Peptides against a protein of PDB entry 7BDX. Designs and how they scored, part 19

Target 1, 212 residues: chain A of PDB entry 7BDX
Amino acid sequence: EMGAAACTLLWGVSSSEEVVKAILGGDKALKFFSITGQTMESFVKSLDGDVQELDSDESQFVFALAGIVTNVAAIACGREFLVNSSRVLLDTILQLLGDLKPGQCTKLKVLMLMSLYNVSINLKGLKYISESPGFIPLLWWLLSDPDAEVCLHVLRLVQSVVLEPEVFSKSASEFRSSLPLQRILAMSKSRNPRLQTAAQELLEDLRTLEHN

## One batch from the design tools (peptide; aimed at target 1 E149 R191 R194 E201)

Design b1_p11_7_s4 (made by RFdiffusion4, then SolubleMPNN; from b1_p11_7, 5 letters changed)
Fold by OpenDDE base, seed 1:
Structure b1_p11_7_s4 (fold): chain B 212 residues (1-212), chain C 212 residues (1-212), chain A 11 residues (1-11)
Amino acid sequence: as target 1 above (212 residues)
Amino acid sequence: as target 1 above (212 residues)
Amino acid sequence: MPVDQSPLKPA
């Protein structure tokens, strides 16, 4: 209980840039983010197959951890820190996103995807995550999720890749050959306006790349 | 491990007034401080008699909790919150200070005493803690500690009482009759300059009160 | 260009 409460408060205050700077300026930051990755991994591994996210202290604790990572990644210095000093955490997030089945741990997926998206704003971060083994298959695996919020954040991350020519060029062949176009087209017709917009924007970006 | 790391970071960032305001502005604050008291109590109760504070995750966790309370109490709005909304935590701190033997859990005592001192800056807080059952005996019990830092913070808390006539008048008879004058006089001759100064100042304040 | 994700509050 106390751990979840403390992490939840830390998550809330980490919405401030000054708090992110304070977190990163301490001597405990490296250890904290290392243990964060381990804790998230342990949680995901503890899930017995198809068990949905229960409203539990453990779930709230891990959500808070993922939220903290997201808020850190929302700040320029936080992105730089994660990319330079906490790559193992990024690797863990990528791994966990791959380990979770479609529809499994939806809220956690959203938070992890949001963190990766924030990291992708840093070109060095985008390069790092996009060059991760199996990154493109991972995106498509995640896009098979029935949840609209998961799919939205996947599409946003895909868009981060396609909007950066230097990154996209490295994966262009694999990307084009494996693109789940029918799925993205279906999303462009979604009743969820955010998902619809994200899918339409991505389709426009892809069309622009075909003509250039 | 993760709980201690999270609490330690929260402790560090709580040194900022803006972070204290953010902690208190959330809907989780009341629950957090309630659980904090329970956690601190559980820790102290788990100590097998004369077991010294080991450098453990649990110890670090509780130190961080006590540190957070201290930092909250260092801010005016934090003092008001504690005195108005978290009196049970203050009661717990007073209880735990009474439950610990001289020389036992020195670091925790210091943090708890610092929190009480900060609370005592608020007249309503000082009234509340000084009117607690057994408060004067508790001060003398704590002043029997062999540790100079513990004794220093006890003397500072005693000084907060004697400097407030409205509070001191309620306890003046008990205070005068039970005052460990020889112990305080010994502290005024301490080789620790901070303890020496605190004891001398208190003796001067007491002399001033006898002449008025 | 990617836009910074707004900082999140705990649920």
Scores: peptide ipSAE 0.038, ipTM 0.838, DockQ to the pose 0.128
OpenDDE base, seeds 2, 3, 4, 5: peptide ipSAE 0.031, 0.034, 0.028, 0.035; ipTM 0.835, 0.836, 0.833, 0.837

Design b1_p11_8 (made by RFdiffusion4)
Pose (drawn by RFdiffusion4):
Structure b1_p11_8 (pose): chain A 212 residues (1-212), chain B 210 residues (1-210), chain P 11 residues (1-11)
Amino acid sequence: as target 1 above (212 residues)
Amino acid sequence: EMGAAACTLLWGVSSSEEVVKAILGGDKALKFFSITGQTMESFVKSLDGDVQELDSDESQFVFALAGIVTNVAAIACGREFLVNSSRVLLDTILQLLGDLKPGQCTKLKVLMLMSLYNVSINLKGLKYISESPGFIPLLWWLLSDPDAEVCLHVLRLVQSVVLEPEVFSKSASEFRSSLPLQRILAMSKSRNPRLQTAAQELLEDLRTLE
Amino acid sequence: SPPFTFPVPPS
């Protein structure tokens, strides 16, 4: 209970750039981010499906962990630190997104997809994520999730890699062969404006790159 | 005059999340949200045989109080703090909406309805408001107000209550059937565009979940 | 058109 309370407080204060700089400056953050991935992996493996039932100081603990990773990656030196020091944590995040079934731990998936988007803002972070093993199959599969907020963060991540045609050119062929053009087109007609324009903007960029 | 000027200044700076977080600790020593409800209750009681005066030092004081409550509830930890610590203030707001006759204190009713919408964004806040005494009769009473801006913010709150699970097993199925569907339909053909669109949106949501 | 759980910054 005490461990989760401290992680929740750290999640609250990690929204500040001054606090994020202080976390990376203290010679204990490397251990914190290594054991963070182990705790997130342990939490996901412990779930035999079901849902989560807002596990008392268990789910709040991993949500605080994913929340901290997201708030750190939101700061320039935070996403720089993560791609240099905590590449194993990025591997764990990408692995746990594929390991989590659609509709299972939706809040954890959005927090994790938000952090991958933030890390992709760093040039090396974009290279590391896009060059990870089944990255493209993972993207199109996360789009098969019924939750609209998960689909929005997948489209935002796809738009981030698509916005760097150099990195996008390495993952050619499968981007044209396997992309769920029909699902992205359905998302460009959603009554939710943020999801609708995210899919509309991604479709504009996808059609423009195939011709230009 | 001095009290209202300081409250208006606080209403201006309360649009910042950093300021809202700073306000939530101050409620301990000086019961800011406890005495806010008393001041708002005292103001409405003082309008015995009369309606609003406006441009007054007293009118802008309670507008600033309701504006601050709204700006606090607009921040996630603000609406979380209100539903945990300031449930009495939420009671006062819901009570004063029913106590205010139609056409009386229109600006105050709109600001108060905005704060209830914001608190309803929090899961416990939604339960607390929807399970409050006389809540459905209050929605009907507020929709009988001639002012379009008040009707708009009632429809926005009703839309917030209609969306999300609320157990969904006839707990929310009866809430939808008990609404003034005729008045919502009349407001869907309204000449005020903002009101017309809110009633239209709410009607779509009522039909979608039927 | 329900709101999202987390604040989504503009594109």

Design b1_p11_8_s1 (made by RFdiffusion4, then SolubleMPNN; from b1_p11_8, 3 letters changed)
Fold by OpenDDE base, seed 1:
Structure b1_p11_8_s1 (fold): chain B 212 residues (1-212), chain C 212 residues (1-212), chain A 11 residues (1-11)
Amino acid sequence: as target 1 above (212 residues)
Amino acid sequence: as target 1 above (212 residues)
Amino acid sequence: ARPFTFPVPPP
């Protein structure tokens, strides 16, 4: 209980850029983010195939950790730190997103996807995650999720890749050959307006790239 | 490990007034400080009479918690919050300071004493802690500690009481009848310059009160 | 524009 409460408070205050800078300016940041990844991995492994998101202290703890990572990645120096010094954490997040079944740990997936999206704002971060083994299959795996919020954040991450020619060119052939176009088209007709808009925008971006 | 790391980071950032305000502005503060007290109490109870300060994750966790409380109490709104909404935590700190043997958990004692000193800056806080059952005996018990830093912070807390006539008048008879004058005089001759100065100042304050 | 997000703990 206490750990979850402490992490929850740390998550709340990490919404401040100054707090993120303070976190990273200390000598404990490296260790913290290292054990963050390990803790998240341990949690996901403990689920033993349960597809339901647990309402436990442990789940709240991991949720807060993912929230902290997201808020750190929202800041330029935080992105730089993660990509330079915490790549294993990024690898862990990518791995965990792949390990989770469709519909499993939806809220955690959303936070992890938001963190990766924030990392993708940095070109170096975008290069790193998009060059990760199985990244393109992972995107499509995640897009198979029934949850609109998961799919929304996957589409946003895909858009970050598509909008960066230097990155997109490296995977363009695999991307085009595996693109779940029918799924994205279905999302562009979603009753969820945010998902609908994101899918529509991505389809427009893809059309623009086919004409060039 | 993860809990200690998270609390350590939270402690570090709580050195900022803005972060303290952010902690207290959230809906999780009450619960956090409630379980903080319980966690600290659980730790002290787990020591089973061991007088050595443990270099464990648990000790680091509790140390960070005490540090957070100290930093919260350093801020005016933090003091007000503690005295209005977290009195049980203050009671716990007072209790734990009494439960610990001389020389036991010196660093933790120092942080807890620093937190109480910070609380004593607020007249309402000073009234609350000085009216706590056994407060005067507790001060003298703590002053029997061989550690100069413990004694220093006890003397500072005593000085906060002595310098507030509204508070001092309520306990003046008990205070005078139980005052470990020889111990304080010995401290005024300490080789530790901070302890020496604090003891000397307190003796001057006490002399001033005897002439009035 | 690539907007970033600042998730906060649930109430």
Scores: peptide ipSAE 0.102, ipTM 0.828, DockQ to the pose 0.072
OpenDDE base, seeds 2, 3, 4, 5: peptide ipSAE 0.083, 0.041, 0.063, 0.080; ipTM 0.825, 0.825, 0.824, 0.819; seed 2 fails the geometry check

Design b1_p11_8_s2 (made by RFdiffusion4, then SolubleMPNN; from b1_p11_8 with P2R S11A)
Fold by OpenDDE base, seed 5:
Structure b1_p11_8_s2 (fold): chain B 212 residues (1-212), chain C 212 residues (1-212), chain A 11 residues (1-11)
Amino acid sequence: as target 1 above (212 residues)
Amino acid sequence: as target 1 above (212 residues)
Amino acid sequence: SRPFTFPVPPA
């Protein structure tokens, strides 16, 4: 209970750039993000195959931790810190996204995907994430999720790759051969306007890359 | 472990006035400070008469919580919040200071005394604390502590009472009849310069009040 | 691209 309350407050204040700088300027930031990864991993492992997100203090605690990571990654110095000094946390996020089944821990998935997207704003972060083993299969696995918000954030992360020529060129062959085109086309016809727009924009960018 | 790490970071950033405002501006501040009191109480009760401060994650967690309260009380709006909306926490701090034996949880005592001193900067806070049942006996109990830093912060809190005529007038009779004068005189001769100065200043103020 | 800030979910 108290840990969840403290983490929730820390999450709330981490929306400030100055607070992110203060978190990162301390000698305890490395330890904090290391334990964050371990805590999220422990939580996901404890789900024993449950597909539903637990409405518990523990889940709220993990959401707050994921929210902190997201808000840190929203700031330039926070992205640099994560990519330089907390790579194990990024690896953990990628692994946990792979371990989670479709429909499992939807809110946590969204937060984790948002954090990865924020990290991908930095070219070094985008390179690190996209060069991770199984990254392209992971994107397609996540895109099979029934949740529109999960799929939206996957499409945004795919967009980050597609729009960076240096990064896309390394994965272009695998990307073209494995692209779930029918799934993306279905999303471009979604009644969810945000998902529809994101899928349409991605399809337009992909068409442009095929004609070049 | 993770709770302690999060609380420690929250403590560190709470040194900022803007962070204190952000903590207090949320709908979760009341719950956080309520749980803080319960957590500190639970910790002190778990000590089962141990006089030594535990070097554990739990003790570090409680220190971080006490540090957050101290830093919130360092800000004017934080003092107002504590005195208006978290009186139970102040009551808990006073009770815990009474429950702790001399030499027991020295660092926690110092943080709790610092928080009470910060609250006492506000006249409403000073009134609330000093009108608490057993406040004067509690000060003398705490002044029996072998730790110079505990005694220093007790003397500072006594000074806050002595220097406010409206507050001191209510307790003046009890104060004069119970004052551990020989103990304060011994502190005025301490080799610790901070303790020596604080005891000398208090003795000067007390002499001035006896001649008026 | 604009980074995402996720507000604390309402209780």
Scores: peptide ipSAE 0.130, ipTM 0.827, DockQ to the pose 0.054
OpenDDE base, seeds 1, 2, 3, 4: peptide ipSAE 0.091, 0.076, 0.062, 0.051; ipTM 0.826, 0.822, 0.820, 0.823; seed 3 fails the geometry check

Design b1_p11_8_s3 (made by RFdiffusion4, then SolubleMPNN; from b1_p11_8, 3 letters changed)
Fold by OpenDDE base, seed 2:
Structure b1_p11_8_s3 (fold): chain B 212 residues (1-212), chain C 212 residues (1-212), chain A 11 residues (1-11)
Amino acid sequence: as target 1 above (212 residues)
Amino acid sequence: as target 1 above (212 residues)
Amino acid sequence: ARPFTFPVPPA
């Protein structure tokens, strides 16, 4: 498909800061990201409960869209743009992460989680994401995924919240009361070294917060 | 449409030399330009004889594709890539310019003519285009268009051939025998100053060649 | 925090 090919090329070049600035400096950026959210939502709704990731031109297209969002969010001005002007897209990403089943669309989940993590580098973005309804239950839902890469990126997003006192204090009671500690402890024993390390670091950060 | 939006953004950023290099440095370039030709051909074949330019997402998509090709051809390495590795796309552009009626898809014609002109800056590209079957009749067919912008870009392409002795000598007899001199003379009297100038310059170049 | 960049995977 031509759309998937064009979108994939745009994804590749969006790894450049100058390309991200060029995209955002144009008058088409707002419309593009609005349609992106709608397209991703339509795709996920079409999966009719199938848990396997589709190997189709449409899945490649949506994968590339999520990749573009991630690469835009990797740039400071891109994060600011998303947080100020494309909050609906962030809401959509959070929604879709909740709607997807464990094992369903693993690669897409990873990109969406990476995009949220990148947005969380901006304190305004972190506040926006963390104050979204159902955010804490969503993290635990995502952490129930059998995929190590999904769980890794959930742990990193959790860590982003935990390491920001201004944000963590607002949800600390809910966080402490619902924390899947046994699950995180199990991940700290994972054979996957990246997952193991991320779980260990988070556990150390949590212990530090209990003593302060 | 999301495809048109993504393609339009890719078109916008392809105005950068570094983006063109990034596109061509990837392993997806060959496939992209192959599909581009097929997509453009399918679009033109679908027009069912309608002479007005379509205001649709699909027309915008194809317009953006032609724009990308033009911008790639504006860069030296892009011209070399097109001439060495995407000759089928050049053949398709020549074909489509022949298939389109006067007044049909004016903006698309302009972009395709601009792409051929850019390719003609490379002597190997100029040779390839000029040696294509029916090239001289195609130029005269295109010059019959009522649109001043189409005619302008045809005149520039003619001038590219005339100014290169190594190329012009190979088709000089056919060129001289079929030259629509009265049409070019009429254009030299156009109220459009760009068209007027291009026609006058070409007439001067042709007069110089007759005396050498 | 270190941002993630995700280039297109090889085919």
Scores: peptide ipSAE 0.073, ipTM 0.821, DockQ to the pose 0.056
OpenDDE base, seeds 1, 3, 4, 5: peptide ipSAE 0.050, 0.030, 0.030, 0.074; ipTM 0.821, 0.820, 0.819, 0.822; seed 5 fails the geometry check

Design b1_p11_8_s4 (made by RFdiffusion4, then SolubleMPNN; from b1_p11_8, 4 letters changed)
Fold by OpenDDE base, seed 5:
Structure b1_p11_8_s4 (fold): chain B 212 residues (1-212), chain C 212 residues (1-212), chain A 11 residues (1-11)
Amino acid sequence: as target 1 above (212 residues)
Amino acid sequence: as target 1 above (212 residues)
Amino acid sequence: ARPFSFPVPPP
């Protein structure tokens, strides 16, 4: 209970750039993010296969941790820190996204995807994430999720790759051969306007890349 | 472990006034400080009578909580919040200081005394603390501590009372009849310069009040 | 690209 309350407050204040700088300027940042990864991993591993996100103190604690990572990654120095000094946390996030089944831990998935997207704003972060083993299959696995928000954030992360020529060129062959085009086309016709727009924009970018 | 790490980071950033405002501006501040009191109480109650501050994650967590309270009380709006909305926490701190034996949990005592001193900067806070049942006996109990830092912070809190005529007048009779003068005189001769100075200043203020 | 900054879980 107290840990979750403290972590939730830390999440709230981490929306400030100055607070992110203060977190990162301390000698405890590395340890904090290391334990964050371990805590999230422990939580996901404790979930029996069919357990949805429990409205529990434990889930709230993990959400707050994921929120902190997201807010740190929203700041330039935070992205640099994560990519330079907390790569194991990024690897853990990627692994956990792979371990979670479609429909499982939807809110946590969204937060984790948001954090990865924020990291991908930095070219070094985008390179690191996209060069991770199984990254392209992971994107398609996540895109099979029934949740529109999960799919939206996957599409945004895919767009981050597609819009960076240096990064996309490395994965272009695998990308083209495995692209779930019918799924993306279905999303471009979604009644969810955010999902619809994201899918349409991605399809336009992909068409442009095929003609070049 | 993770709770202690998050709480320690929250403590560090709470040195900022803007962070204190952010903590207090949220809808979770009341709950956080309520649980803080319960957590500190649980920790102190779990200590067997002869246990010194364990260098443990649990003690570190409690120190961070006490540090947060101290830093919140360092800010004017934080003092107002504590005195208006978290009186139970202040009562808990006073009770815990009474429950702890001389030499027991020295670092925690110092942090708790620092928080009470910070609250006492506000006249409403000083009134609230000094009107608490057993406050004067508690000060003398704490002043029997062998630790110079504990005694220093007790003397500073006593000075906060002595220097406020409206507050001191209410306790003046009890204060005069129970004052451990020989102990304070011994502290005024301490080799610790901070303790020596604080004891000398208090003795000067007391002499001035006896001649008025 | 605009980063996400959220003090609360997404809806």
Scores: peptide ipSAE 0.103, ipTM 0.828, DockQ to the pose 0.053
OpenDDE base, seeds 1, 2, 3, 4: peptide ipSAE 0.037, 0.120, 0.032, 0.098; ipTM 0.827, 0.829, 0.825, 0.826; seed 2 fails the geometry check

## One batch from the design tools (peptide; aimed at target 1 D55 F63)

Design b1_p12_1 (made by RFdiffusion4)
Pose (drawn by RFdiffusion4):
Structure b1_p12_1 (pose): chain A 212 residues (1-212), chain B 210 residues (1-210), chain P 12 residues (1-12)
Amino acid sequence: as target 1 above (212 residues)
Amino acid sequence: EMGAAACTLLWGVSSSEEVVKAILGGDKALKFFSITGQTMESFVKSLDGDVQELDSDESQFVFALAGIVTNVAAIACGREFLVNSSRVLLDTILQLLGDLKPGQCTKLKVLMLMSLYNVSINLKGLKYISESPGFIPLLWWLLSDPDAEVCLHVLRLVQSVVLEPEVFSKSASEFRSSLPLQRILAMSKSRNPRLQTAAQELLEDLRTLE
Amino acid sequence: SPWQELYEEATS
C-alpha cells in the first residue's frame, strides 16, 4: 500500500519538467527504470484474462509506473535518457502491448502507447521503436482493438513514424501490404472528432507518400 | 466591493491547473469550499420577492464563486477533490438550482450547471449527482426555463449522465425513459443553433442507447 | 466589467 502511494505521488509530480530533470539527475533512476519494466511484465503475466477489477494498490501501482514513464518521456531529456539508458524498458513496453489482448487493460495500453509516441519524438527513439521486431504487425493488430482511445494513440504513433519518410523507407513493402486501409478509412468517418481527424490526417499522409 | 474584486481575480487565475492545485490545500485552514456554499446559499435566500440585479458588487461575488468552483472541477484532481471533500458544496449547488425559480439568476444557474457537468466527468461525481434527491424532477424543472443557455447546459449534463455504463441493467434504461422527451424534441427544432444542436446530439444518444 | 469578460469566456 505504501509502495503504491509513493508511486502515485511521483506520477503526480512527474508532470513537471523540473521534477523530471531532478529524477534523471539523481543516481538511482537507472535502477528505478530497470525494475519498472520487471514490475509491469510481472503484472501482465499475472493476469489470466478477466479484466483488472481496479486491483487495490496493484493496478494503481503499475498505472503509476506507466504514468511516470509517459511523463518522463514527455520531456526532451527524459525521452533522451530512456533511449540511452532504459532500452530494455522500451522492449518491455513493446512486448507487453502485443501480449495484452484487445479490451484487456485498456488504460495500461493507452499509457504505454502514449509513452512510445513521446519517445518517438527523439530521433534515436523513433529509430529504436520502428526497428523493433514485429513492430508493423503490432501496429495493425492494436488497431483491431474496439476501444477508440487505443485506436487514436495507435494512429498518432503511426503518423509519427510516417512523418519521417527516411525511417518509414526502411520498413517499406509491409507498410503497403499489411496496412488496415479499411479500418483507418472507417476511423475517418467516426463521430469522435479527435479520432476522425487523426485517421483523416494519417490517410492524407499515406496517400501522398505513395505518389510523391 | 473588495470581496468581489478579490474573488473575480481568483476566478481569472483559476483557469490554470497550477493555481487549481494550489487552491485544494488552502481549503483545510480556511474552509474555502465550505464557506462558498454558504455564501451562495445566503445570496439566493436574500432574493426573496425579487430577481437578479446584475452589475452589482454582490452579483459578481457569487458569479466569481460559481466560476471558481467550475474552474476547479475542470481539472481532474479538482473534481476529484470536490467529490471527496466538498460533497456539501455539491449538495448546495443542486439545492440552489431547484430553489431558483425560472428566469431568476440565469447567469448563476448556467455557471452552477457547468460545474456539475465538470464534476460528472469524475466517476464518483457522476454517481453523486445522479443519485442526489429529486435529481430527475430537477432536470425537468430546469428544462422548463425560458432561457436557452440554461436549457443547453441542462441538456449537456443530461448527455453526460446518459453516456457511460451506470450499471446499464435498467439502472440507466429507466433514466432515459423518464426524461422529458417532448421538450428535448421541441428544443431539437429550436431557432437557437447551439441549443438545437445539443438537443439533437442528446436525441441521437438517447436513440443510440435504446 | 471584468466579471462580464470572464463570464463570456467561461460560457464560450

Design b1_p12_1_s1 (made by RFdiffusion4, then SolubleMPNN; from b1_p12_1, 6 letters changed)
Fold by OpenDDE base, seed 3:
Structure b1_p12_1_s1 (fold): chain B 212 residues (1-212), chain C 212 residues (1-212), chain A 12 residues (1-12)
Amino acid sequence: as target 1 above (212 residues)
Amino acid sequence: as target 1 above (212 residues)
Amino acid sequence: SPIDELLEKLLS
């Protein structure tokens, strides 16, 4: 209970760049982010057994953790920290996204995807994430989610890969061979305007790549 | 473990006035501070049974909570919030200071006393604290502590009462009748320069009050 | 359609 409240407040204030700098400027940051991944992992592993109420203190705590990571990753120095010093956390987020089934823990998946997208703004981060084992299959696994918000953030992450030639070239063959084009086309016809736009833009970017 | 880390980070960043404003500007602040007192109370009550290692995650978490309260109380809007919306927390801190024996949980007592002192900067806060049941006996109980830092912060709080005529007048009779003058005189001869100065200044202020 | 052209290129 108290942990969730404290973490929620930390999440809220971490929207400030100055707060992110303050968090990372201290010697406590390494410990915090080393344990963060473990806590999130423990939560996800516990889902197979006990129906944890989505609004439980535990769930809120984990959401706040994911939110903090997202806010840290939104800032240049935060991205640098995550990519240089917290690679285990990135690995954990990728693993957890694979462990969650379509439709499972939608809010957590969205936050984790947002964090990965923010990390992808740093080319070094994008390289690290995209070179992770099973990254391309993971994207398609996540894109099978029935939730429009999950799919939206997957598409945004996919677009980050597509728009970066140094990254896309390494996975271009696998990407082309496994691309769920019919799914993306269906999303371009979505009633959700954000999803529709993201899918359409991705299709246009893919078309441009194939003509170049 | 994770809760202690999150709370420690929140404590660190709460040294910023802007962070305090951000904490209090959200709808999460009330919940946080309502639970804070309960968590601290539970910790103090648990001390009678199990020898909790002072460096335990639980202890660090509670220290961070007390630190956050202190940092919030250091800022004008934070004092306003505590005095207007978190009076239960103030009552809890006063109670816990009474429940702890001399020499027990020195670090926590110092942080709690610092928070009360900061609250006392607001006249409304000072009035609220000083009108609490057993406040004067509590000050003397705390002043019996063997720790110089505890005694220092007690003396600072006593000085806040003495320097405010509207507050001191309400308790002047009890204060004069119970004043541990010999103890304060002994502190004025302390090898600790901070304690020595605080005791000497208080004695001078008391002398001035008796001549007026 | 432009999408059909993309499909053909991706599948080639």
Scores: peptide ipSAE 0.007, ipTM 0.730, DockQ to the pose 0.020
OpenDDE base, seeds 1, 2, 4, 5: peptide ipSAE 0.006, 0.000, 0.005, 0.000; ipTM 0.729, 0.728, 0.730, 0.728

